# Peptides against a protein of PDB entry 3QIS, part 109

Target 1, 334 residues: chain A of PDB entry 3QIS
Amino acid sequence: PSLELSRREFVFENVKFRQLQKEKFQISNNGQVPCHFSFIPKLNDSQYCKPWLRAEPFEGYLEPNETVDISLDVYVSKDSVTILNSGEDKIEDILVLHLDRGKDYFLTISGNYLPSCFGTSLEALCRMKRPIREVPVTKLIDLEEDSFLEKEKSLLQMVPLDEGASERPLQVPKEIWLLVDHLFKYACHQEDLFQTPGMQEELQQIIDCLDTSIPETIPGSNHSVAEALLIFLEALPEPVICYELYQRCLDSAYDPRICRQVISQLPRCHRNVFRYLMAFLRELLKFSEYNSVNANMIATLFTSLLLRPPPNLMARQTPSDRQRAIQFLLGFLL

## One batch from the design tools (peptide; made by RFdiffusion4, then SolubleMPNN)

Design b2_p15_1_s3 (from b2_p15_1, 6 letters changed)
Fold by OpenDDE base, seed 1:
Structure b2_p15_1_s3 (fold): chain B 334 residues (1-334), chain A 15 residues (1-15)
Amino acid sequence: as target 1 above (334 residues)
Amino acid sequence: SMTSEELLEEAIAEE
């Protein structure tokens, strides 16, 4: 059996967070026998492609002289954004199109990723006074390393921020400030805030805006800005409440004093973001007659974003754990 | 009216 491929090299230029790109090619059975094709894992890989790549169809049968279109879809989700932002992963892959009883056909995937503030750590963003697209990739790596080291130091020692560090970190990421400022200023009276979805085009514009500029006004509807905040919180490599404190939050969920003591143990950037978000959400709840927002809805929505189970516990979260997590957050909203 | 800056300052000052 043999295949003819219309193309074997694919370049995905300017790949961005949540922006789907598609490249198509044709495979044709130029043989005299039916062929089964499949994308197969490389040696030591569990999957035929990286998490940000998909082939559709990934397998099939071709009769003699049959042709099928294959779509190569590149999509950077929350699951791939962090490793692409750091440059740990890149828009590069090799696909192996296997033909049963035939040969392998290699497809080369290449391209470039454009970094996003989405999927970047709160610590790195607090050190990032300029839009992420203005920051050299080398400096992004250094900011992540420094952020990790400062997180570790902040967990081990209540070391006062040495006033002698030439650039004082931001209290919160400018991206969080911009999103919350916009919502606080324009969305407190927005009917069905956090209940109505944003527009996908507006979400992309908001992401691009935050990645490339420090706008005076975020583009899009209040619903899109609200959803962008949710997406930002969801895409964080570490949730606003650090994984190390997850169980303590659950254990303290019915003691508001202990809950506050647990939050005080967060790294400064995480603690500031948590308190700022809670202050914003408490303010939003004062306008519940206009925005239809209530504490139970907000607690349920934001708990999954702010208080995620550690990866090792994610599959084991009980309904009781979810209820405790919601109760923990309610103690800051009421 | 409270600004987002004031909201942030208040939220941080509760330490």
Scores: peptide ipSAE 0.499, ipTM 0.937, DockQ to the pose 0.883
Fold by OpenDDE base, seed 2:
Structure b2_p15_1_s3 (fold): chain B 334 residues (1-334), chain A 15 residues (1-15)
Amino acid sequence: as target 1 above (334 residues)
Amino acid sequence: SMTSEELLEEAIAEE
């Protein structure tokens, strides 16, 4: 069996977080026998492609002289965004299109990724006084390394480096500030806030806006801005409540004094973001007559974002653990 | 009316 491929080189320019890109090519059975094709893993890989790439279809049969269109879909989710932001991974892959009883065909995937404030650590973002797209990639790497070291020092109660006044971290990421400031100004009276989904086009505009600028106003509806905040919190490599404190939050959930003591042990930027978000959410709850927002809804929604189980415990989360996590947040909303 | 800046400052001042 043999195939003809219309293209073997694919370039995905300006790949962005949550923005789907598609490239198509044709495969044709130029042989005289039916053939089965499949994308196969390379020798050291468990998957035929990186997590941000997909082929559709990834396998199939072709009769003699049959042609099929294959879509190569590039989509950076929350699961790939952090490693792409740091440059640990890149928009590069090699796909192996295997033909049963035939040869392998290699497809080259290349491109460039545009870094996002989504999927970047709170520590790094507190050091970024400019939009992430203005920060040199080399400096993004340095900021992530420095941020990791400062997190570890903070957890160890080590004296912070006396960074010069110009290098002093922000109290909270400017992106969190911009999102919360917008919602606080314009969304307190928004009916069904955090209950109505945003528009996908508006979400992309908000992400692009936060990645490229410091706007006076965030574009899109209040629902889209609210959902962008949720997406931001979900995409954090380390949740607002660090994984190290997860169990202690559950254990303290019915003691408001211990809950506050656990939060005080967060790294400064995480603690500030947590306190700021709780203050904002308490303000929204004052407008419950207008926005239909209640403490149980908010606690349920934000618990999964702010108080994520460590990856090793995700499969073991009980309904009791979820209820304790909700109760922990309720102690800051009431 | 309280600003988000004042809200942030109050939330952090509990250090």
Scores: peptide ipSAE 0.490, ipTM 0.935, DockQ to the pose 0.853
Fold by OpenDDE base, seed 5:
Structure b2_p15_1_s3 (fold): chain B 334 residues (1-334), chain A 15 residues (1-15)
Amino acid sequence: as target 1 above (334 residues)
Amino acid sequence: SMTSEELLEEAIAEE
């Protein structure tokens, strides 16, 4: 069997978080026999492509002189955004198109990624006084390394930070402040807030706005700004409540005094973001007659974002663990 | 009316 491919080199320029890009090519059976094709893993890989890439169809059958269109879809989700922001991964891959009883065909994928404040750590963002697109990539790497070291020092209760040489970090990320300030000013009376989905075009505009500027006003509807806050919290590499405190939050869920002591052990930026979000959500609940928001709905929604199980425990989360996690958060909303 | 800045300051001062 043999194939003809219309294209073998693909370039995806200016790849962004949650922005789908598509490139298409044709494969044609120029042989006299039917052939089965499939994308196959390379010798050292478990998957035929990186997590941000997909081929559709990824397998199929071609009669003699048949032609099929294949779509190559590039999409950066929450699962790939952190690794691309740090430059640990890049928009580069090689796909292997295999023919049964035939030869391999290699496709080259290349491009560039534009960093996002979405999927960046709270510690790194507290050190960024400018939009992430204004920060040199080399400085982003340094800020992530410094942020890891600061988290470890904060957990160890060790040496007073030599306050002298590094600029004081922000109390909370400017992106969190901008989102919460907008919602606090304009959305407290918004009917069905956090229940009505935002518009995808407005969400992309909000992400691009936060990545490139410090706006006076966030663009889009209150629903889109509210969903952008949820997407931001979901995309965090480390959740607002650090994975190391997850079990202690569940164990303390029915003692509000122990719950507050567990939160006091968070790294400063995580603690500040948690307290600020809880203060905002308590204010939002005062307007429940206007916005139809209640404590059980908010606790159920935000628990999955703020109090995630560690990756090694995700598959083992019981309904009892989920109920304890909700009860933990309710103690800060009531 | 309380600002988001005042809300942040109060939330941090609960140390």
Scores: peptide ipSAE 0.504, ipTM 0.938, DockQ to the pose 0.897
Fold by OpenDDE base, seed 3:
Structure b2_p15_1_s3 (fold): chain B 334 residues (1-334), chain A 15 residues (1-15)
Amino acid sequence: as target 1 above (334 residues)
Amino acid sequence: SMTSEELLEEAIAEE
C-alpha cells in the first residue's frame, strides 16, 4: 500500500490558551489495494502526539483511489498551558502516519505559543507588574524559578523576603485583582452569577485582554467574567491552597480556628489570594436575594478549584474527603 | 460602599 499526502509540514502560528487551531491535509490511496492508516507513537512515546495536539480521524480505511481529509487540531488546555508558558514544552511535534504493511509517513508540526497569565503561578504573577505578553519569554522562566524558590522559602519560614534587590511583589496577581474588582463592582446583583456559563468568544476576549493589557474595564458579560475567574483558578499550576496543605485542610474542616491557622501557613501570594477571594465571596453572599448565590453552591464550586487533591490522590478522593473540603471552605463563607 | 481595594486591604490585614 502507498499514500500520497497533500502536505507534511504544518505551522501553527500564535497558539494561545483555549484557542483551537486547525490545519487540514488530504491523504489519498493511489495504490490498487485497500489500506488501513493510523497515527502511531514514536519509539518510547505513549501517545502518537503531544497533549495539545490531536489528529481527526487518527485512523481509518482507504479504498483504492479514495481520499480522506485529516484535521490536525491544536488546543492548549489547562493540562498543557503551564509547560508552554514556561517554554519547557513548545509547539513542535512529529506525527507518524503508519500504513498497515506499508510505510511510515512523517508529519512535522511546528509553531509558536503566546504565553498566558492563565496557567502561570500566583507567585510569578505577583512579580509581573506588566501584562505577560510584555514580559520577554526568557524572563518568564526566571520568574517561575524565582517564584518556586520564594514559595519554598516562605513555606519553610526561612529567609525574610530580601526586600532590597527586586521590586516588591504585588499582594495579589493583577489579573485576580481585575477579575474580582470587576465582579465586585458590576456583578453583585447579577442573577445566576457563577451558575450561568459565559460565552466562549467573550472568554477568549477576556483572556487576551488580561494577557496583553491592564484594562480599566474587562470586556464581556458578568457571566463571562465570572467564568474567566473560574478558568483562571482551574488553570493554576498549583491551586490557591497549595497541595502540601490539602490534607491539613481536610483534617481541620470542622475546626474554624485550625482552618485559619492552616491558611496562615500558605505562601504570602496564595494566602492573600485566598483571603481576598473569601472576602469577595462573602460580599456576594450578602446579595443572595439578587444574585441567587448561596454558601453551599459557592463552597461546592470553589472547593474543586481552590482545594484540589494532589495529583497522586486525585483518583482516591472519597465522598467524605470532598465533603470535608467543602466544609473547610464553608467556614470562610459563613 | 466599600471598594475592592478596601476589601483587599481588610482581607490581608487579618494578620
Scores: peptide ipSAE 0.497, ipTM 0.937, DockQ to the pose 0.877

Design b2_p15_1_s4 (from b2_p15_1, 7 letters changed)
Fold by OpenDDE base, seed 1:
Structure b2_p15_1_s4 (fold): chain B 334 residues (1-334), chain A 15 residues (1-15)
Amino acid sequence: as target 1 above (334 residues)
Amino acid sequence: MMTSEQLLQEAIAEP
């Protein structure tokens, strides 16, 4: 059996967070026998492609002289954004198209990724006074390393931030500031805020805006800005409440004093973001007559974003754990 | 009227 491929090299230029790109090619059975094709894992890989790549179809049958279109879809989700922002992963892969009883056909995937403030740590963003697209990639790596070291230091030692560091970190990421300031200023009276979805085009514009500029006004509807805040919080490599404190939040969920003491142990950037978000959400709840927002809805929505189970516990979260997590957050909204 | 900056500063000033 044999295949003819219309193309074997694919370049995905300017890949961005949540922006789907597609490249198509044709495979044709130029043989005299039916063929089964499949994309197969490389040696030591569990998957035929990286998490940000998909082939559709990934397998199939071709009769003699039959042709099928294969779509190569590149999509950077929350699950891939962090490793692409750091440069740990890149828009590079090799696909192996296997033909049963035939040969392998290699497809080369290449391209470039454009970094996003989405999927970047709160610590790194607090050090990032300029839009992420203005920051050299080398400096992004250094900011992540420094952020990790300061997180470790802040967990081990209540060391006051040495006032002598030539660049004082931001109190909160400018991206969180911009999103929350916009919502506070324009969305407190927005009917069905956090209940109505944003527009996908507006979400992309908001992401691009935050990645490339410090706008005076965020583009798009209040619903899109609200959803962009949710996406930002969801895409964080570490949730606003650090994984190390997850169990303590659950254990303290019915003691508001202990809950506040747990939050005080967060790294400064995480603590500031948490307190700022809670203050914003409490203000939003004052306008419940206009925005239809209630504490139970907000607590349910934001708990999954702010208080995620550690990866090792994610599959084991009980309904009781969820209820405790919601109760923990309710103690800051009421 | 409270500003977002005031909201931030009050929130982070909590003990």
Scores: peptide ipSAE 0.538, ipTM 0.945, DockQ to the pose 0.929
Fold by OpenDDE base, seed 5:
Structure b2_p15_1_s4 (fold): chain B 334 residues (1-334), chain A 15 residues (1-15)
Amino acid sequence: as target 1 above (334 residues)
Amino acid sequence: MMTSEQLLQEAIAEP
């Protein structure tokens, strides 16, 4: 069997978080026999492609002189955004198109990624006084390393920070400030807030706005700004309640005094973001007659974002663990 | 009316 490919080199320029890009090519059976094709893993890989790439179809059958279109889709989700922001991964891959009883065909994928404040740590964002697109990539790496070391020092309760050499971190990320300030000013009376989905075009505009500027006003509807806050919290590499405190939150869920003591042990930026979000959500609940928002709905929604199980326990979360996690958050909303 | 800045400072000042 043999194939002809219309293209073998693909370039994806200016790849962004949650922005789908597509490139298409054709494969044709120029042989005299039917052939089966499939994308296969390389020798050291478990998957035929990186998590941000897919081929559609990824397998199929071609009669003699038959032609099929294949789509290569590039999409950066919450699962790939952090690794691309740090430069640990890049928009580069090689796909292996295999023929049964035939040869391999290699496809080269290349491009560039544009960093996002979505999928960046709270610690790194507290050190960024400018939009992430204004920060040199070398300085992003330094800020992530410094943020990891600062988190470890904060957990160890050890050395007073030598306040002298580094600029004081922000109390909360400017992106969280901008989102919550907008919602607090304009959305407290918004009917069905956090229940009505935003517009995908407005969500992309909000993400691009936060990555490139410090606006006076966030663009889009209150629903799109509210969903952008949820997407931001979901995309965090470390949730607002750090994974190391997850079990202690569940164990304390019915004692509000112990719950507050567990939160006091969070790193400063995580603690500040948690307390600020809880204060905002308590203010939003005062307007429940206008916005149809209630404590059980908010606790159920935000628990999955703020209090995630560690990756090693994610597959083992029981309905009882989920109910304890919701009860933990309710103690800050009531 | 409370500002979002006042809300932030009060929330951070909690013990």
Scores: peptide ipSAE 0.531, ipTM 0.944, DockQ to the pose 0.917
Fold by OpenDDE base, seed 2:
Structure b2_p15_1_s4 (fold): chain B 334 residues (1-334), chain A 15 residues (1-15)
Amino acid sequence: as target 1 above (334 residues)
Amino acid sequence: MMTSEQLLQEAIAEP
């Protein structure tokens, strides 16, 4: 069996978080026998492609002289965004299109990724006084390394940062500030806030806006800005409540005094973001007559974002653990 | 009316 491929080199320019890109090519059975094709893993890989790439179809049969269109879909989710932001991974892959009883065909995937404030650590973002797209990639790497070291020092109660005035971290990420300031100004009376989904086009505009600028106003509806905040919190590599404190939050969930003591042990930026979000959400709850927002809805929604189980415990989360996590947040909303 | 900046500063100033 043999195939003809219309293209073997694919370039995905300006790949962005949550923006789907598609490239298509044709494969044709130029042989005289039916053939089965499949994308196969390379020798050291468990998957035929990186997590941000997909082929559709990834396998199939072709009769003699049959042609099929294959879509190569590039989509950076929350699961790939952090490693792409740091440059640990890149928009590069090699796909192996295997032909049963035939040869392998290699496809080269290349391109460039545009870094996002989504999927960047709170620590790095607190050091980032300019939009992430203005920051040199080399400096993003340095900021993540520095941020990791400073998180570790903060957790160890080591000597606070020598506050050289120019290098002082922001109290909260400017992106969190912009999102919350917008919602606080314009969304407190928004009916069904956090209950109505945003528009996908508006979400992309908000992400692009936060990645490229420091706007006076965030574009899009209040629903899209609210959902962008949820997406931001979900995409954090380390949740607002650090994984190290997860179990202690559950254990303290019915003691408001211990809950506050657990939060005080967060790294400064995480603690500030947590307190700021809780203060904002308490303000929204004052407008419940207008926005239909209640403490149980908010606690349920934000618990999964702010108080994520560590990856090793995700499969073991009980309904009781979820209820304790909700109760923990309720103690900051009431 | 409280500003978001005031809200932030009050929230951060909590012990």
Scores: peptide ipSAE 0.521, ipTM 0.942, DockQ to the pose 0.915
Fold by OpenDDE base, seed 3:
Order: structure tokens, then C-alpha cells, then sequence
Structure b2_p15_1_s4 (fold): chain B 334 residues (1-334), chain A 15 residues (1-15)
């Protein structure tokens, strides 16, 4: 069997978080026999492609002289955004298109990623006084490394923040400030806030706006701004409540005094974001007659975002653990 | 009217 490929080199320029890009090519059976094609893993890879890439179809049959279109889809989810923001991974891959009893055909994927404040750590964002797209990529790596080290020092209660050499970090990320300030000003009376989904186009505009500017007003509906806050919290490489405190939150869930003591042990940026979000959500709950927001709905929604089980425990989360996690947040909303 | 800045400062000033 043999194939002809219309293209073997693909360039995905300006790849962004949650923005789907597609490149298409044709494969044609120029042989005399039917062939089965499939994308196969390279040696030592578990998957035929990186997590941000997909081929559709990834396998199929071609009769002699048959042609099929294959779509190469690039989509950066929450699962790939952090490693792309740091430059640990890149928009580069090699696909192996295999023919049963035939040859391998190599496809080269290349491109560039544009960093996002989504999927960036709270610690790094507190050090970013400018939009992330104004920060040189080389400095993003340094800011993440420095942020990791400062988080560890904060958790260990070791070294006071060396107030001397670096500009003082923000109290909260400017992105969280902008989202919450907008919602606080304009969305307190919004019916079905956090219950109605945003528009995908508006979400993309909000993301691009936060990545590239410090707007006076966030574009889009209150629902899209609310969902953008949820997406931001979901995309964090570490949840607002650090993984190290997850079990302590569950264990303290029915003691409001211990819950507050657990939160006081968070790194400064995480603690400030948590307290600010809880204060904002308590203000929204005062307008429940207008916005249909209630404490149980909010606690249920935000628990999965703010108090995530560590990756090693995700598959083992019991209904009791989930209920304790919800109860932990309820103690800050009531 | 509480400002978002007041809301932030009150929230982070909690002991």
C-alpha cells in the first residue's frame, strides 16, 4: 500500500489558550490495494500526539484512488496551558501516519504559543504588574521559578519576603481584581449569575483582553465575565487552596475556627485571593433575590475550583470528601 | 457604597 499526502508540514501561528486552530490535508490511496491508515505513537510515547493536538480522523480505510481529508486540530486546554505558558512545552510535534503493511509518513507540526494569564500561577501573576503579553517569555520562566521558591518559603514560614530588591508583589493578581471588580460593580443584580453560561466568543475576547491589556471595563456580558472567572480559577496550575492544605480543609470542614486557621497558612497571594473571593461571594449572596445565587450553589460550584484534590487523590475522592469540601466553603459564605 | 478596593482591603486585613 502507498499514500500520497497533500501536505506534511503544518504551522500553527499564534496559538492561544482555548482557541481552536485547524489545518487540513488530504491523503490519497495511490496504490492498487485498500489500505488502513492510523496515527501511531513514536517510540517511548504513549500517545500519537501531544495533549494539545488531535488528528480527525486518526484512523481509517481507503479504497484504491480514494481520498480523505484529515484535520489537525490544535487546542490548548487547562491541561496544557501551564506548560506552554512557561515554555516547558512548545507548539512542536511529529506525527507518524502508519499504513498497515506499508510505510510510515512523518508530519511536522510547528508554531508559536502566545502566553496567557490563564494557567499562570497566582504567585507569578502577583509579580506581573503589566499584561502577560508585554512580559518577555524569558522573564515568564524566571517569574514562575521565583514564584515557586517564594511559595515554598511562605509555606515553610522561613524567610520574610526580601522587601529590598524586587518590586512588591500585588496583593492579588490584576486579572482577579479586574474580573471581581467588574462582577461586583455590574453583576450583583444579574439574574442567574454563575448559572447561565457565557458566550464562547465573549470568553475569548475577555481572555485576550486580560492577556493584552488592563481594561477599564471587561468586554462581554456579566455571564461571560462570571464564566471567565470560573475558567481562570479552573486553569490555575495550583488551586487557590494549595494542594498541601486539601486534607486539612476536609478535616476541619465542620470547625469554622480551624478552617480560618488553615486559610491563614496559605501563601500570601493564595490567601488574599481566597479571602477576596469569599468576600465578593458573600456580597453576591446579599442580592440573592435578584441574582438567584444561593450559598449551596456557590459552595458547590466554587469547591471544585478552589479546593481540588491533589492529582494523586483525584480518582479516590469520595462523596463524603466532596461534601466536606463543600462544607468547608460554606463556613466562609454564611 | 463599598468599593471593590474596600472589599479587598477588608478581606485581606482579616487576621
Amino acid sequence: as target 1 above (334 residues)
Amino acid sequence: MMTSEQLLQEAIAEP
Scores: peptide ipSAE 0.537, ipTM 0.944, DockQ to the pose 0.930

